# Peptides against a protein of PDB entry 2AUS: the designs that were tried, part 142

Target 1, 323 residues: chain A of PDB entry 2AUS
Amino acid sequence: ADIKREVIVKDDKAETNPKWGFPPDKRPIELHIQYGVINLDKPPGPTSHEVVAWIKRILNLEKAGHGGTLDPKVSGVLPVALERATRVVQALLPAGKEYVALMHLHGDVPEDKIRAVMKEFEGEIIQRPPLRSAVKRRLRTRKVYYIEILEIDGRDVLFRVGVEAGTYIRSLIHHIGLALGVGAHMAELRRTRSGPFKEDETLVTLHDLVDYYHFWKEDGIEEYIRKAIQPMEKAVEHLPKIWIKDSAVAAVAHGANLTVPGIVKLNAGIKKGDLVAIMTLKDELVALGKAMMSTQEMIERSKGIAVDVEKVFMPRDWYPKLW

## One batch from the design tools (peptide; made by RFdiffusion4, then SolubleMPNN)

Design b2_p19_4_s3 (from b2_p19_4, 11 letters changed)
Fold by OpenDDE base, seed 1:
Structure b2_p19_4_s3 (fold): chain B 323 residues (1-323), chain A 19 residues (1-19)
Amino acid sequence: as target 1 above (323 residues)
Amino acid sequence: SRKERISKKSKELLEELLK
């Protein structure tokens, strides 16, 4: 998620009309909610779906969706996309995750051996999805990006772990326990990161949302509910971006594929098949799509389909039709 | 713990939302 991507400018003279669109920081509160994502601190106990249903009731919403299931017993970062932003969760599903886990060992192991063996689990691992997963129960590889041991207290090992999406921490701990020769189980798990969403000042509870909605509806105080909801653009910060001309925005908002002439600037390192965010020059999310060209091809070519548009977010009327 | 407080608040909130 923290990958700084270089920005390549194709058209340095491209201007944007300040009267068109609604930049994330300039949305009225109702519009901000319609295009919002909550960085929810999911409590242990409820399912991720129950929590989404509660948020819909609390905030009087018709639609919402979450950026990747947390098990009932697992707490922490659950991005919840609201209303018109609901489908932005597709950007968060493939995003890397971080957890803090408590592993309990079933026997005594020297600390140096614990540290050495856990370090060997950085990199590629083979996992079988658990029975409760909607994913086909086939062996698959997953990446462990890092393991950071926070504390070792006898048989209890507290650690931070960064993983590829759909890595099962319970299975990782089981395999670590086997490698240590004593066995282990997952005692506690908290998700501390989901792509661009982390434990920071934007993390809110269900109780905070009740209070903040009350302050808005009954006391007329918008500040708290505004801060509790992130713009949908936050949910795509980790994606490669393509910024387009004002004249291309309305066409893409109508579901047209992005063609090369519409590109003003883009991130380096886009590959064919990558999920990309199509942005205005005011950093508004227009659509998500699949790159049909590399960054290099988008620079060198004068024409062709750059992005196959999969999901439009921007309303059709925010920018004028210029075709 | 923070976890216990969140769990308690979530239960209280659920009880309020079910009334």
Scores: peptide ipSAE 0.019, ipTM 0.576, DockQ to the pose 0.108
Fold by OpenDDE base, seed 5:
Structure b2_p19_4_s3 (fold): chain B 323 residues (1-323), chain A 19 residues (1-19)
Amino acid sequence: as target 1 above (323 residues)
Amino acid sequence: SRKERISKKSKELLEELLK
């Protein structure tokens, strides 16, 4: 999520009609909910699926999905995509995660040794998925981006860890404990980040959602529920983006592949095969797709399929057909 | 207050959802 991507402009004269579309900040409350993502503070106890079912019941929704499973005992940041935004979770599943973990050591270890050994776990680690995971138990590498020790109190080590998606913190702690020679287990775990979603003013509880929904439905106060739901575009902030002409939006919204002439601006460093977000000039999410060209090829070529459109989010009627 | 009444009802609803 933290990769600053340069924006390359192909057409500096491209304008957008302010009458077309619904920018993320200008959606009516019902439409905002239909294209929303909740930054949920998942309580410890329930499964991520139970929490999604409860959100659907609380907000009277037909569909919702989460941006990456938290174990029942794990609390913290669970992005929940709503209704028409439900499929945006595919952008969040591969996103990096941050956790705060409490590791309990099974023996006494000097603080300097704890710090030294934990620093060695920054970088690539080899993990086996736990038995209860739906993932085949194949050895796989995962990246630990950083480990920040927050506190050491005897055998208890509180630390922040940034990891690649599908890194098992329980397994990391087990391996750290083995490397320390005393063994260790995960006492507590909280997820503090899931891609663009973090612990901030947008983080809401299930209680908050119930309160805010009642304020809207019983009192006519939409402000709280509006703030509790982020636009679906938040869920793609970490992806490379391609911004398209108004004339290309309706075609892409109908499921047409994005061709090179439709591109106004794009992020640097797109590779063939990357998941990309196709955006309007008003930063509305049109679709997710697979890049069929690199950034460089999209700049140099005058024609061809730039993006194979996999998932359309934008309604077909927000922009006029200009073909 | 109206806020306290809503918060109470919300708590009751969540307690029912958590059972």
Scores: peptide ipSAE 0.018, ipTM 0.601, DockQ to the pose 0.832
Fold by OpenDDE base, seed 4:
Structure b2_p19_4_s3 (fold): chain B 323 residues (1-323), chain A 19 residues (1-19)
Amino acid sequence: as target 1 above (323 residues)
Amino acid sequence: SRKERISKKSKELLEELLK
């Protein structure tokens, strides 16, 4: 998520009409909620689906979805996309995750050996998914981006770990324990990051959401509920982006594929087949789609389908039809 | 409330993981 993607400008003269659309910071509260994502601090105990159902009840919503399951016992960052933003969770499912984990060792191991062995688990690891996972139980490679040991207290090892989506921390800890020769298990786990969502000022509890909803509905105070809900655009910050002309927005909002002439600017390093976010010049999310060209092809070509549009988010009427 | 118990448990787990 922290990779600043270079922005390549294809049309430096492209302007945007300030009267069209609803930029993320200028949405009325009802519209902000309709296109919102909550950075929820999931409590330990409930399933991610139960928590989503509670949010729907608290906020009087018809639809919501989460950006990647946390086990019942696991707390922390659970992005919950609301109403019209519900489908933006597709962007969050493949996103990197960070956890803080407490590993309990089944024997005494010198700290130097703990540190040395845990460092060897940075990079590519082979994992077998747990039996209870909906994922086919095939051996698969996963990336461990980093392991940071926070504390070692005898047999208890507290560490931060950044991982590829669908890495099982319980399995990682089991393999670390085997490599140490004493065995280990996962005592505690908290997710501290899910793509662009982290432990910051945007992290809210189910209690906060109740209070903030009451402040809005009973006292007319919108500020708290507005701050508790992030714009859906937050959920795509980690994706490569393509910014389009105002004249292309309504077509894409109607489900038309993005063609090369509609591109104003784009991120470097887009590959064919990548999930990309199509944005307005006001940083509004129009759609998610599959790149049909690389960044280089989108620069060099004068015509062709740049993005196969899979999921439209923007309403059809925010921008005029200019064709 | 069930919600207070939820928030309390989330804090307790965070405090345990930060000790």
Scores: peptide ipSAE 0.017, ipTM 0.483, DockQ to the pose 0.056
Fold by OpenDDE base, seed 2:
Structure b2_p19_4_s3 (fold): chain B 323 residues (1-323), chain A 19 residues (1-19)
Amino acid sequence: as target 1 above (323 residues)
Amino acid sequence: SRKERISKKSKELLEELLK
């Protein structure tokens, strides 16, 4: 998520009409909620599905979805996309995750050995999905991006871990315990990051959401509920982006594929088959789609389908039809 | 305060939803 992508400008003279669209920071409160994502601090106890059902009841919503399941006992960062933004969760499912875990060792191990063995688990690991997962129990490789030991207290090891999506921390801890020769189990787990969502000032509890909704509905105070909900564009910050001309926006909003002439600027390093976010020049999310060309092909070619549009978010009427 | 009353009612509602 933290990879700064270079921006290549293809049309440096392209302007945007300030009267068209609704930039993420300029949406009326009702529209902001319709295109919102909550950075929820999920409590331990409930399932991710129960928490989504509660948010729908609290905020009087018809639809919502979460950006990747947390087990009932696991707390922390659960992105919850609201209403018209519900399908933006597809951008978050494949995103990297960070956790803080407490590992309990079943025997005494010297601290130097703990540190040495845990460092060997950085990189590629082989995992089996747990029995309760809907995923076929085939061996699969996953990346551990980093392990940072925070504290060692006798048999208790507190550590931060960055992982590829669908890495099972419980399985990682089990394998670390086997490698240490004493065995281990996961005592506690908190998710501290899910793609662009992390522990920051945007993290809110279920209690905060109830309070903030009441402040809006009973007192007319919008400020708290507005700050508690992020624009859906936050959920695509980690994706490569393509910015399009105002004249292309309405076509894409109607489900047309993005063609090369519609591109104003784009991120470097897009490959054919990548999930990309199609943006306006006001940083509004129009659609998600599959890149049909590389960045280089999108620069060099004058025509052709650049992006196969898979999911439209923008309403059809925010920009005029210019065709 | 009104804020404390809302917060208390919110907590009670959450405790009922968590049962």
Scores: peptide ipSAE 0.026, ipTM 0.689, DockQ to the pose 0.770

Design b2_p19_5_s1
Fold by OpenDDE base, seed 2:
Structure b2_p19_5_s1 (fold): chain B 323 residues (1-323), chain A 19 residues (1-19)
Amino acid sequence: as target 1 above (323 residues)
Amino acid sequence: SWFDKLLEESKEYYEKNKL
C-alpha cells in the first residue's frame, strides 16, 4: 500500500468541469454514506459477518460487505463497505495485511534462538488453510513480508507481521513453535492493517457508530458520522490508477470499456491483467477493471481498449454524455 | 445478546453525554 507509484501525464491541458460529479470531500451526507467505507475496529467475540449485519442495523442500510474476514477471536482493522460501495471490497481482498500477534511457547527457549528462527520465516512459506476456511485445503505458498519482534517475556513473544492476503497467522505461529522444538500457539491476534486501512484517527468502534448515528438523526449533527465514514476511493488507494477525461466518464459509467484516447494520466508499472481503478480528474472512482494493456502500451498507442470495465460505481448521471 | 448489550451501553452513553 505504501509504494508511491509514479504518475505519467499524457494530456497536461486536460481540464475538468467543477459542476460535474461529486468529489469525495464534497458529497452530501446521504451520498457520502451510499459511497462509504468504515475503518471498523472489530471487537473480539463476534464473526465478521455478524459485525456487518450489526452495522447495517445501526446505520439503517440495505447492503454492506467487509474487506476480508477476521476470525471471531481476532480484533482490529475491518474495512466495511456500504450500500453502493459494497463491491469495492474486491479491491481489498488481495491487499496485504499487518497483524500484531502474541505467541505463547510451550517451553523455555533462549531469546537469541527465538530471534534467529523467527527471521527464517520471512519470505515464502508453505501453508495449509484451516478446516473452517472457505478455501480448499490445498498446500499453497504465501509471502511473509517482515517479522518485527516487539517484546519477549519468558514464553510470551509479541511481534508485528506483514503478510500476503490469506496468510494464516495461527498456522505461522504453529510452524514457528515446531521450528523452536517446544511448540507454540496463538494467544492473541489483532489486525493493524488491511491495505490502505490502518490504525489511525479514522478507526472507529461499533459504540462510536451508534453514538454518531444518534447525533445525526436525533440532534441533526452530521459531523461525527461524516468523519466515521471514509469515501470509497480510500479502498482503492493501493491500486494502480488511470485518470480519464470528463468526456469519457459517462461512457465508462454506462459500462463501456475505457479506450486509450480517454486517458489523461496513469500510474507507471501497470501490467496486462492487473486490477486498476478508473478515476476522474477530481479523484472520483468511476469503475474497477482489468488492464488490457501495460502502462507503456497505453502511452505509445493512439487507440484500442485500455481497460475492460468489470465493476461500475459512479452513477450514470453525475457526468453528461459527451459522445 | 452481545449486540443488545452494546446497544444498551451505547444508548446510556449517548443519553449521559447528550448536550
Scores: peptide ipSAE 0.029, ipTM 0.607, DockQ to the pose 0.790
Fold by OpenDDE base, seed 5:
Structure b2_p19_5_s1 (fold): chain B 323 residues (1-323), chain A 19 residues (1-19)
Amino acid sequence: as target 1 above (323 residues)
Amino acid sequence: SWFDKLLEESKEYYEKNKL
């Protein structure tokens, strides 16, 4: 997920008016919350849905959504998008995930054999969704990006794993156990990454959120709750981006498709059909949409629909109508 | 609930640190 995409500049003279919009770092606290995403440390025990309901109660919110279900027993990184940002979770669903897993082997296996077999699970694997999954129980391929063994203690194997979205670590561990010939099960699982969200200084607990909300409401101290909530733009950092002229922002904010003349700069490697983030020159998220052209076509063409706008986030009044 | 306990513990912590 950390592949820095090259930025191709189409219009090097394009400027932005500093009076228009609300850059992610300059939002008043109420507006910051309205366009926020929490990097939540989900505790083990509750469902992801219960945790979202609790965040709504703590922060007095009407709407919130999570960036991908964690099982009740699974802890760690759960992005929770708030209020007007709620729909940004769709950008996080396809994002890569990282986990730390504890695998318990059902028999003794030499460490060299454990290491050799686990390395063979890097790459494409065949998985079947669990019985309790709402997903059709068809065999599907998933990519394991990397497996890093952290510790081996007899039958207990602690490892870090980077995976494609919707890879079941429990199923991976089951298959590793079969390949080792002794069987295995998942003892513990923590999610350490969900796209751009990771274990860092932005990771907060439900307890932190209660305390930080009280500091704001009872003592007038907004600093803690401000730091506990990330701007919605964080939730699209892993997507290919297209930056647009100030004159195009209001049209896109009204739900108009992005046309080629509105493009100032864009990431390399956009393909037709990709999910893309449409950004202002101040790195504000305007909308998500489907690329109708490649990066190359967006550079070479003078006209046409570049992005089919699917979801607008920016209010219609942040930028003036310049048409 | 687990959540009601969390809220109670947090309120108690907050009140203790205001003093």
Scores: peptide ipSAE 0.043, ipTM 0.671, DockQ to the pose 0.628
Fold by OpenDDE base, seed 4:
Structure b2_p19_5_s1 (fold): chain B 323 residues (1-323), chain A 19 residues (1-19)
Amino acid sequence: as target 1 above (323 residues)
Amino acid sequence: SWFDKLLEESKEYYEKNKL
């Protein structure tokens, strides 16, 4: 998620009209909520679905969705996309995750051996999804990006782990325990990151949301609820981006595919088939779509469909129709 | 159990792919 993607400029003369659109920092509070994502600290106990239902009740919302299920007993970072932003969660489902886990060993193992064996689990691992998973129970490869041991206290191992989406930490801990020869189980798990969402000043509780909503509705103080809700653009920070001309925005907002002439700048390393975010020159999310070309093809070609638009977010009236 | 069978398949895989 923290990989700064190179930005390639295709049209250095392209300007944007400051009167058009609503940049993420300039949305009225009601519009900010309609295009918002909460970085929720999910409590242990409830399901991710119950927590989403509670947020809808607290904030008086019709629609919301979460950026990837946490088990009932698992706490921490749960992105919850609101109202018009609800479908932005599709960008977060494939995003990398970080966890802090407590592993309990079923026997005594020297600390040096624990450290050595856990380091061998960095990289490609083979996992089988648990029975309760909606995913087909086939063996699959997943990436462990890093394992950082935080503390070892006898049989208890506290560690941070960065993983590919859909890696099962319970299964990882089980395999580590087998490799150590004593067995192990997952005692505790907290998610500390989901793509661009992490434990930072934007992390809020359900209690915070109740209080901040009351401050807005009863006292007219919007500051707290405004800070508690991130713009939907936050939920696509980890995706490759394509920035488009003002003249192309209304067409894409109407569901037209992005053609090569509409591109002003783009990230390096886009491949055909990648999920990409189509942005205005004011960093507003217009749509998500599937890249039909590589970055190189989008630079070299003068025409053709660059992005197959799958989901529009921007209202049709934020930019004028210029066709 | 289903879990025991998963463990056995995982052990066999690790034993075969121990470099």
Scores: peptide ipSAE 0.006, ipTM 0.298, DockQ to the pose 0.010; fails the geometry check
Fold by OpenDDE base, seed 1:
Structure b2_p19_5_s1 (fold): chain B 323 residues (1-323), chain A 19 residues (1-19)
Amino acid sequence: as target 1 above (323 residues)
Amino acid sequence: SWFDKLLEESKEYYEKNKL
């Protein structure tokens, strides 16, 4: 969700030392890859795990992970976090998803009725996970944020749908078909968005990655592989952020919890229990953690644990120990 | 369809990388 979050400044005099850290735009190519995320166009056919294994082979990597499984038959946006960034995929699991789906109706339905009934599926829906899902097959609610009909051709309905994480489009289409009275099935599915990752100029194929890696290793041209890999900070753009003092960075990088005195600025609307990104004043990701206070409590209090640090990304040596 | 084009583009990239 492109939720513009207000930024509240607590310390307007806080400065950052330009000699400390590695801002996302200034990382050497090797370091950029170590802290990278690929916006992969997953082809139909392979599993998300097979595609991650291929990326590791292509780029000669030890570790990688994907930002949420696509079924073998489903194509499109698959964020793949690399090496030191591998754990950033945790930020993408709860993120909203967008799909383009082709629904095939099992009977003739007037277009006006199709449009009216599909509009009723915006909002809260009840779903049961598929048998193949590792998720317990309990009934659960999910949000459909929007449905946009792109094309209706007889019994074929092409539509865009924005959904809460873990909404099953196949189940949605089945229920739409029941509501239309004729039945329906999912003919085709593509994921067009996963949180901050979408179909844009950053979307790359496995072919692109092969070519761009060869251009770097054989010809010394790093530009293409640099553009094909996003900084890990891209994978947290949708999260509420807390920016911290240079003096707090090394402690958090060692796994210490963030205390209120370390906060320089923060997003509005943080609630206790939210997943938050802890950032430097240079917009470097230090860690992910659980908010232990609201935004309001972090403003009003002079002391206490603001964030329980769960996952550190920044190396311990990028900022000096100031304790 | 627009969708078939997106799928075909995605398949072509997969087939090119089946080395």
Scores: peptide ipSAE 0.014, ipTM 0.482, DockQ to the pose 0.063

